# Ledger of designs, part 110: peptides against a protein of PDB entry 1IK9

Target 1, 211 residues: chain A of PDB entry 1IK9
Amino acid sequence: MERKISRIHLVSEPSITHFLQVSWEKTLESGFVITLTDGHSAWTGTVSESEISQEADDMAMEKGKYVGELRKALLSGAGPADVYTFNFSKESCYFFFEKNLKDVSFRLGSFNLEKVENPAEVIRELICYCLDTIAENQAKNEHLQKENERLLRDWNDVQGRFEKCVSAKEALETDLYKRFILVLNEKKTKIRSLHNKLLNAAQEREKDIKQ
Target 2, 207 residues: chain A of PDB entry 1IK9 as posed
Amino acid sequence: MERKISRIHLVSEPSITHFLQVSWEKTLESGFVITLTDGHSAWTGTVSESEISQEADDMAMEKGKYVGELRKALLSADVYTFNFSKESAYFFFEKNLKDVSFRLGSFNLEKVENPAEVIRELIAYALDTIAENQAKNEHLQKENERLLRDWNDVQGRFEKAVSAKEALETDLYKRFILVLNEKKTKIRSLHNKLLNAAQEREKDIKQ
Target 3, 195 residues: chain B of PDB entry 1IK9 as posed
Amino acid sequence: MERKISRIHLVSEPSITHFLQVSWEKTLESGFVITLTDGHSAWTGTVSESEISQEADDMAMEKGKYVGELRKALLSVYTFNFSKESAYFFFEKNLKDVSFRLGSFNLEKVENPAEVIRELIAYALDTIAENQAKNEHLQKENERLLRDWNDVQGRFEKAVSAKEALETDLYKRFILVLNEKKTKIRSLHNKLLNA

## One batch from the design tools (peptide; made by RFdiffusion4, then SolubleMPNN)

Design b2_p16_7_s2 (from b2_p16_7, 10 letters changed)
Fold by OpenDDE base, seed 4:
Structure b2_p16_7_s2 (fold): chain B 211 residues (1-211), chain C 211 residues (1-211), chain A 16 residues (1-16)
Amino acid sequence: as target 1 above (211 residues)
Amino acid sequence: as target 1 above (211 residues)
Amino acid sequence: SSEVKKFEEEVKKMLE
């Protein structure tokens, strides 16, 4: 089972932060349990897949799009965009929410909730879930931090090896060219010397022919 | 201000998870606010630096060691080791906790709490803090995950450049040697040709002298 | 290939 807790503001009690817990199996489309609390009282309702389908049909909305709007409304927390307005009557236990667009507001959904007899148990379980989620997220953060530090070390090690390889390539090229120039110059000098010896031998032969 | 919320079990109500919130400025040693709740009622007390010092002195414990024990007791949550036992009387609002060692249990501290008139506000604030902490930790997790993915890409890129640099160094060495061999062989051939011309000239001169 | 290696060694020796 998955769940999300969000803060909402009710139109009837705008000064009191309420908490909306939604719990579901795999997808919100298959139905969900909705729990509302003000930290003193709690109310719970179960919404079936058939109710979600009926609400989508009544709205003339495609079910996947409707579920997408439900997900935004019920799981995002009331984001600062006031796109979703939440209403709850403690007397009737009727919960409904609207989507506010520029020119049109429309009811997105409505649920009959039941007042929980033992709200403290629901509130304790909700706090337990928050604390478990904090602990899990902290453990994940510590793991990711250690992995980041490892990856950064590994990057620095490879970077340092790469820079050494570049420098070693440039040094090798320079050394090989210097060595080649030396050997080539020796061979050029030897060729020049042998040419001079041939020229001298030819000049001596021309002298020997002239007696 | 820093704070930590933990689950505790009270000896008087072992079937009901209680929540212990501790809030402090910089260090627990400078004093703290303690809040206890069962999800219905809440109790709060302020513990001063002087009270912490007095409790340490009464225990004949070094203050830093005592604060270290307070930190373990009050901030860890009651870990599964039953090292700390928590007691609270709803009648007297007296909170005390013991450290259980193999052969000795001793009272580690005691606080007079006051019943909060509006427990729902304290509980809502506590849930808000948990939700804020979840959101902050999620944002940190997402950031660290993206950074891990970046560092992994950067590592792969440098590793690939390093491997290319190694291969390019080996290829450069091989190419330069091949080119040098070709040029040196040309010069060796020219030297050999010039030596043969000198030998022939010397042999012809020796024939001309015998003639 | 063997002559190239021998010459690489000779070049290496001429460069030592």
Scores: peptide ipSAE 0.014, ipTM 0.832, DockQ to the pose 0.095
Fold by OpenDDE base, seed 5:
Structure b2_p16_7_s2 (fold): chain B 211 residues (1-211), chain C 211 residues (1-211), chain A 16 residues (1-16)
Amino acid sequence: as target 1 above (211 residues)
Amino acid sequence: as target 1 above (211 residues)
Amino acid sequence: SSEVKKFEEEVKKMLE
């Protein structure tokens, strides 16, 4: 089961933060349980897949688009406060919410809720879920932080090896060319010396033929 | 102000999860506010630095060690359930807790609490703090995840450049040596050819002198 | 490394 808790402000009680819990199986489309609390009282309702389909049809909205709007209203938490308006009557236990656009407001959904007999149990379970979620998120943060520190070390190690490889390549090229030039110059000098010896021998032979 | 919320089980009410909130300024040693709730009622007390010092003295414990034990009892959340026992009387509003060791249990601290007139406000504020903490931790997780993905890309890029640099260094060395051998062999052949020409010229000159 | 050493030895023998 998936769960999301959000803070909402009711039009009737704007000074009192309410908490809206939504719980569902796999997809919000398959139905959900909605729970409202003010920290003293709680109200719960179950919304079926058939009710969601009927509300989409009544709105002349495609079901996937309607469920997408429900997800934004009920699961986004405090979205920008002005987009969704929440209404609840404690007397009728009727909960409804509207989407506010620039020039038009329209009802997005409406649910009958039942007052919970033991609201303290709902509140305790809600706080437990929050504390468990905090602990899980802290463990994820610690894991990700350790991975970041590892990846940064590994990056620095490879970067340092890469810089050494670049410098070693340049040094190798420079050293090999210097050695090559030295040996080549020695062979060039030996060739010049041998050519001069051949020229001298030829000149001496031409002198010996001329007596 | 720092705050920690933990789940506790009271010896008197082991079937009902209670929540222990501790809030303090900078250090727990400077005093703290303790709030207990069962999701319906709430009780609050303020513990001063002088009371902490007096309790440490009464226990014949060094203050820093005593505060260290308070921190483990009050801030660790559900530590291994068997180490700390919490007791609360709703009639006397007296809260006390014990440290359980293998062969000895001893009182670690005791506080007089006052029943809160509006527990719903305390509970709402507690849930708000939990939801804010969840949102902050989610934002940290998303940030750390994006950093991990960046660092992994950067590592792969440098690793690929490093591997190319290693291969390029080996290829450079091999190519330079091949070129060097070719040119050196050409010069060696030219030197041999010139030496043979010198030997032939010397042999012909020796024939001409004998003639 | 081994071919490089062989080449350095051949070059040395050619200088000699």
Scores: peptide ipSAE 0.017, ipTM 0.832, DockQ to the pose 0.119
Fold by OpenDDE base, seed 1:
Structure b2_p16_7_s2 (fold): chain B 211 residues (1-211), chain C 211 residues (1-211), chain A 16 residues (1-16)
Amino acid sequence: as target 1 above (211 residues)
Amino acid sequence: as target 1 above (211 residues)
Amino acid sequence: SSEVKKFEEEVKKMLE
């Protein structure tokens, strides 16, 4: 089961932070359990897939778009833009929420909740879930941090080997050219020496023919 | 201010998860505020640096070691080994905790708490802190994940450049040797040709003298 | 004959 807890402000109690817990299996579209708490009382309702479909139809909204709006309203809480307004009557246990646009607000959905007899258990379980989520996220953060430190070390090691390989390639090229020039110069000197010996031999022969 | 919330089990109410919130500035040694809640009621006490010092002295324990045990007891909660046992009387508001060793249990510390008049506010603030911590940890996880993915790409890119550099070094060496052998063979051929011309000239001169 | 042989040996050493 997936769960999300969000802070919300009720229009009737704007000074008191409320918490909206939504729990669902796989997809919000297949239905969910909604729990509202003020830290003293809790109210729970189950919303079926049929109720979600009916609310989408009543709004003349495509179901996927409606579920998308439900997800933004119920799982994000009051985002910084107050795009969603939450209303709850503790007397009627009627919960409804509106989408506020520039020129018009419209009701997005409405649910009947039931007052929980033992709110302390719901609150304790909610806090337990938060603490478990913190512990899991901390363990993930520590793992990712250690992995990032490993990857950074491995990157530095390969980078250093790469720079050494570049330098070694340039050094090899320079050394091979130096060795080549040395051997080539020796062969050029030998060729010049042999040519001079041939020229001298030809000049001596021309002298011997001319007595 | 730093804060830690832990789950604890009270000896008096072992079936009901309690939450122990500890808040402090910089170091636990300088004093802290302790808050206990069962999700319905809350109890708060302030523990001063002087009380911590007195408890350490009463235990005949070095203060740093005592604070180290306080940190393990109060900030880790009931670890899986039940090394720390928590006791609270809702009647006397007296909170004490023990360290359980194999052969002996001893009281580690004791605090007088006060019942909070508005426990809902304390519980709401506690839940708010948990939700803020979750959001911060999620943002950190997303950042670390993106950085991990970046570092992995950067590592693969440098590794691929390094492998190409190694291969290019070997190819360069092979190419330079091939070019060197070609030029060297041309020079060797010229030297051989010049030598044969000198030998022929010397043999012709020796014929002309014997003639 | 001796100079030619010396030259051939020098060349051989140069070609090695």
Scores: peptide ipSAE 0.016, ipTM 0.826, DockQ to the pose 0.048; fails the geometry check
Fold by OpenDDE base, seed 2:
Structure b2_p16_7_s2 (fold): chain B 211 residues (1-211), chain C 211 residues (1-211), chain A 16 residues (1-16)
Amino acid sequence: as target 1 above (211 residues)
Amino acid sequence: as target 1 above (211 residues)
Amino acid sequence: SSEVKKFEEEVKKMLE
């Protein structure tokens, strides 16, 4: 079961924050349980897949688009300021909400709720879910933080190895060139010496012919 | 102001989860406000730094150690199973808690609370704090996840550069050696050719002397 | 590597 709790302001009671809990299985499209509380009283209703389909048809809206609007209204928490208006009558237990567009407001949905006999139990369970969600998110944060620190260390290690590899490549090239220049110069000197010996031998032979 | 909400079970009401909120400025040592709720009623008390110091002295415990025990009892949430026992009398508004060690239980602290006139306001504010904490932790999680993905990309990029650098170093070494071997072999061939010319010139001169 | 040592030995033999 998935659950989302949002704070809302009712048009009838704008001075007190209310909490809207929606619970569903896998998709909001398959139906949901809605719970409203003011921290003292609670009201709950069940909305079926058939009711969602009927409301989409009555609105002449495609079901996926309608469910997308329900998701924004009921699950987003504080959506962008004032896009959704919530109404509830404690006398009739009738809950309805409107989408406020620039040029028109329209009713997005309505639900008959029932007053919960033991609101304290619903409130305790809601607080428990909030605390469980906090603990789970904190554990995820601590895990992600440790992984970030690991990844940063691993990055620094390979970066340092890369910089050493670049420097070692340049040093290797320089050292190899120096060593080979020395060896080539020795061979060049030996070639020059042998040429001089050949020139001297030719000059001596020319002297021996001139007697 | 810092705040921690924990679920607790009271010895007097073990069937219902209670919530213990502790609020403080910077350090628990400087004093705190404690709030207990069962989701219907709420009780609040203020504990001063002087009371904390007096309780530490009465326990013959060093203040920092005592505050460390208070932090574990009041802020840890579900500490390890059954280490802390909480007691509350709704009639006297007297709250006390015990630390259960293997061989002995002792009273760690006690507070006189006052019944809150409007518990729904305290409960709404508590739920608001939970929802704010969830939203803040979710934003941190989303940020850390994006940073992890960035760090992993950056690691893969530098790792790929490092592997290319290693391969390029080995290829450079091999290419340089091949080029230098060719040049050295040319010089060696020239030296051999010059030596053969010198040997031939010496042999011709020896023939001319025998002639 | 064994090739570097072999080359150093060949270069040494060419100096000899």
Scores: peptide ipSAE 0.017, ipTM 0.832, DockQ to the pose 0.122

Design b2_p16_7_s3 (from b2_p16_7, 7 letters changed)
Fold by OpenDDE base, seed 5:
Structure b2_p16_7_s3 (fold): chain B 211 residues (1-211), chain C 211 residues (1-211), chain A 16 residues (1-16)
Amino acid sequence: as target 1 above (211 residues)
Amino acid sequence: as target 1 above (211 residues)
Amino acid sequence: SPEVKEFEEKVEEMLK
């Protein structure tokens, strides 16, 4: 089961923060349980897949698009506060919400809720879920932080090895060329010396023929 | 102001999860506000720095060690459940807690609380704080995740450059040696050819003298 | 030089 808790403000009670809990299985389309609380009283209702389909049809909206709007309204939490308006009558237990656009407001959905007999249990369970979620998110943060620190070390290590490899490549090239030049110069000197010996031998032979 | 909310179980009401909120400025040693709730009623008390000092003295415990034990008891949340025992009388509004060791249990602290007139406000504010903490932790998780993905890309990029540099260094060494061997062989062949010409010239000169 | 001879020997070893 998936669960989301959001803060909402009711048009009838704008000074009192309410909490909207939605719980569902795999997809919001399959139906959901909605719970509203003001920290003293709680109200719960179950919305079926058939009711969601009927509301989409009544709105002349494609079901996937309608479920997408429900997800934005009911699960966004502190979305841009002005886009969705929530209404609830504690007397009739009727909950409805509207989408506000620049020039148009329209009802997005409506649910009959039932007053919970023991709201303290619902509130305690809600706080428990929040505390568990905090603990899980803290554990994820600590894990990600340790992994970031590891990745940064590993990056610095390979960067340092890369810089050493670049420098070693340049040094190798320079060293090999210097050594090659020395050997080549020795061979060039030997070739020049042998040519001079050949020239001298030819000049001596020409002198010996001329007596 | 720092704040921590923990689940506790009262010895008198072990089936009902209670929530212990502690709020303080900079250090728990400077005093704190303690709030207890069962999701229906709430009780609050303020503990001063002087009261903390007096309790440490009464326990014959060094203040820093005592504050360290208070921090473990009051802020650990779901610490090992069996180490600290919490007691509260709703009639007397007296809260006390004990540290349980293998062979010894001792009172760690005790506070007089006052029943809150509007517990719904305290509960709403507590839920608001939990939801804000969840949102902040989610934003941190998303940031750390994006940074992890960046660091992993950067690591892969430099690792690939490093491997290319290693291969390029080995290829450079091999290529330079191959080129140098070719040039050396040409020079060695020229030296051998010049030596043979010198030997032939010497042999011809020796024939001309004998003739 | 000894270094040139050692380098020639290393080059000759790589020729084998």
Scores: peptide ipSAE 0.029, ipTM 0.838, DockQ to the pose 0.751
Fold by OpenDDE base, seed 4:
Structure b2_p16_7_s3 (fold): chain B 211 residues (1-211), chain C 211 residues (1-211), chain A 16 residues (1-16)
Amino acid sequence: as target 1 above (211 residues)
Amino acid sequence: as target 1 above (211 residues)
Amino acid sequence: SPEVKEFEEKVEEMLK
């Protein structure tokens, strides 16, 4: 089972933060349990897949699009953009919510809730879930942090090896060129010496022909 | 202000999870606010630095060690090791906790709490804090995950550059040697040719003298 | 050729 707890403000009680818990299996489309609390009272209702389908049909909305709107309304918390307005009557236990667009507001869904006899148990379970989620997220954060530190060390190690490789390549090139220049100069000197010997031998031969 | 919410079980109500909120500024040693709730009622007390010092003195415990025990008792939640036993009287609003060791149990601290007139407000604020903490931890997780993915890419990029640098170094060395061998062989051939010319010139001169 | 190899070795020796 998946669940999301969100803060909402009810039109009837805008000064009191309410908490909307939605619980579902795999997808919101298959149905969900909705729980509303003000920290004192709690109300719960079950919404079936058939009810979701009927609401989508009544709205003349494609079911996947409707479920997408339900997900935004019920799981994101009322974002500061007032796109969704939540209404609840404690007397009738009727919960409904509207989507507010620039030129049109329309009811997105309505649910009959039931007042929970033991709201403290629901509230305790909700707090337990929050604390479990915090602990799980902290453990994930610590793991990711350790992995980041590992990856950063590994990056620095490879970077240092890369820089050494670049420097070693440049040093190798420079050293090889220097050594080869020396060898080439020796060979050039030897060639020059041999040419001079040939010139001298030719001059001596020309002298010997001239007696 | 820092705070921690923990689940505890009271000796008087072992079947009902209670929540212990501790709030402090910088260090627990400077004092803290303790809030207890069962999801219906709430109780709050303020513990001063002087009270912490007095409790440490009464226990004949070094203050830093005592604060270390307070931190373990009040901030870790009662871990499954039953090291800390929590007691609360709803009638007297007296909260005390014990440290259970193998051979000795002793009172670690005691606080007078006051019943909160509006427990729903305290519970809503507590849930709000949990939801804020969840959102903050989720944002940290997403950030750390993105950073991990970045560091992994950067590591792969540097690793690939390093491997290319190694290969380029080996290729450079091989290419330079090949080029230099060619040039040296040309010079060696020229030296050999010049020596042969010198030998031939000497042989011709020796023939001319015999003639 | 064997001579090129000997020369490579000799160049390597001269380069050590």
Scores: peptide ipSAE 0.021, ipTM 0.837, DockQ to the pose 0.096; fails the geometry check
Fold by OpenDDE base, seed 3:
Structure b2_p16_7_s3 (fold): chain B 211 residues (1-211), chain C 211 residues (1-211), chain A 16 residues (1-16)
Amino acid sequence: as target 1 above (211 residues)
Amino acid sequence: as target 1 above (211 residues)
Amino acid sequence: SPEVKEFEEKVEEMLK
């Protein structure tokens, strides 16, 4: 089961922050449980997949688009101020919300809620869920931080090895060229020496023919 | 100001999860505000630095060790079960907690609390703090995740460049040796040819002298 | 030099 808790302001009680909890299985489209609390009282209702489909049809809206609007209203919390307006009557237990556009406001949905007999249990469970979520997120943050530090070390190690490899390649090329130049120069000297010996032998033979 | 909210169980009400909020400036040693709630009622007290020092002295405990025990009891939440026992009387508003060791339990501290007139405000503020902490931790998690993905890409890129550099170094060495072998063989062939010419010239001169 | 001879030998070994 997935859950989202959001802060909302009611048109009737704008000075008192309310909390809207939505709980669902896999997708909000399949239905959800909605809970409203002011920290003293709580109200709960269940919205079925059939009700969501009916509301979409009544609005002449495609179901996926309608569910997308429900998700923005109910799960995003206080999105950008003034886009969604929430209304609740504690007397009728009727909850409804509107989308405000520049020149048009329209009702996006409505739910009949029931007053919870023991609101303290709902509030305690809500706080427990928040504390569990904090603990899970902290553990995840610590894990990601340690992994980040590991990856940074691993990157520095391979970068340093890469730089050494580049330098070693250049050094190898330079060293090989120097060694080969020495060998080639010895062979060139030997070739020159042999040519000079041939020239001298030819000059001596020319002297022996001239008696 | 720093804050920690923890779940605790009271000896008097073990079936009802209570929440212990502690708020402090920089260090718990400098004093703190403690708030207890059951999701319906709330109780608050202020503990001064002088009271913490006095309790440490009364226990004949070094202040840093005592503050370390306070931190484990009040900020760790439900640490390993059964190490800390919490007691609260709703009638006297007296809160005390004990450390349980194998053969000895001792009172670690005690506080006089006051019942909050509007517990709903305290509960709403507590839920708001939890939701803010969740949002901050989520944003931090998303940031660390993106950074880890970046570092992993950067590591893969430099690793691939390093492997190419190693292979290119080996290929360079092999190619240079092959090229130099060809040049050396040409020089060796020229040396052999010049030696043969010298031998032939010497044989011709020996024929001319025998004539 | 001894180094040149060793290098020539290494080059000749690579020629075989």
Scores: peptide ipSAE 0.032, ipTM 0.839, DockQ to the pose 0.687
Fold by OpenDDE base, seed 2:
Structure b2_p16_7_s3 (fold): chain B 211 residues (1-211), chain C 211 residues (1-211), chain A 16 residues (1-16)
Amino acid sequence: as target 1 above (211 residues)
Amino acid sequence: as target 1 above (211 residues)
Amino acid sequence: SPEVKEFEEKVEEMLK
């Protein structure tokens, strides 16, 4: 079961933060359980897949688009732009919400809720879920932080090896050229020496012809 | 202000999860506000730095060690080993907790609480804090995940450059040796040619002397 | 020099 809790403000009680819990299996499309609380009382209702399909049809909206709007309204709470308005009557237990567009507000959905007999149990379970979610998110954060520190170390190690490889390549090239110049100069000296010996032998032969 | 909420089980009401909120400024040592709730009623109390110091002295414990034990008891809840037992009387509003060691249980602290007149406000504020903490932790997780993905890309890029540098170093060495060999062989051929010319000139001179 | 001979030998070994 997936669950999302959001804070909402009711048009009837704008000074009292309410909490909207939605629980579902895999997808919101398959139906959900809605729970509303003010921290003292709680109200719950079940919405079936058939009701969601009927509401989409009544709105002349494609089901996937309608469920996408329900997800934004019910799981994200009032977005930062207050695009959704929530209404609840404690007397009728009727909950409805509207999407406020620039030029048009329209009812996005409505639910009949029932007052929970033991609201303290619902509130405790809601707080437990919040604390469990905090603990899970903290454990994920600690894991990700340790992995970031590992990846940074591994990056620094490879970067340092890369810099050493670049320097070693440049040093190798310089060293090989220096060694080659020494060998080449020795061979050039031998060639010059042999040319001088040939010139001297030719000069001696020219002297022997001139007696 | 820092705050921690933990779930606890009271010895008097072991079937009902209670929530223990502790709020403090910078350090628990400077004093704290404790709040207990069962999701229907709430109780609060303020503990001063002087009371904490007096309790440490009465226990003949070093203050930093005592505050360290308070932090484990009050901020972590019942550890996985149930090392801490919590007691509360709704009639007296007296809260106390014990540390259970293998051979000895001792009272670690006690607080006089007061019943909150509007528990729903305390509960709503507690749920708001939980939801805010979830949102902050989710934002941190998303940030750390993006950073992990960045660091992994950066590592792969440097690793690929390093491998190319190693291969380029080996290729450079091989190419330089091949080029050097070609030049050296040309010089060795010139040396051999000059030696042969010297040998021929010496043989011709020896013929001219015998003639 | 011995170093020049060792380099020549390494160069000759690579020619084989």
Scores: peptide ipSAE 0.028, ipTM 0.838, DockQ to the pose 0.692

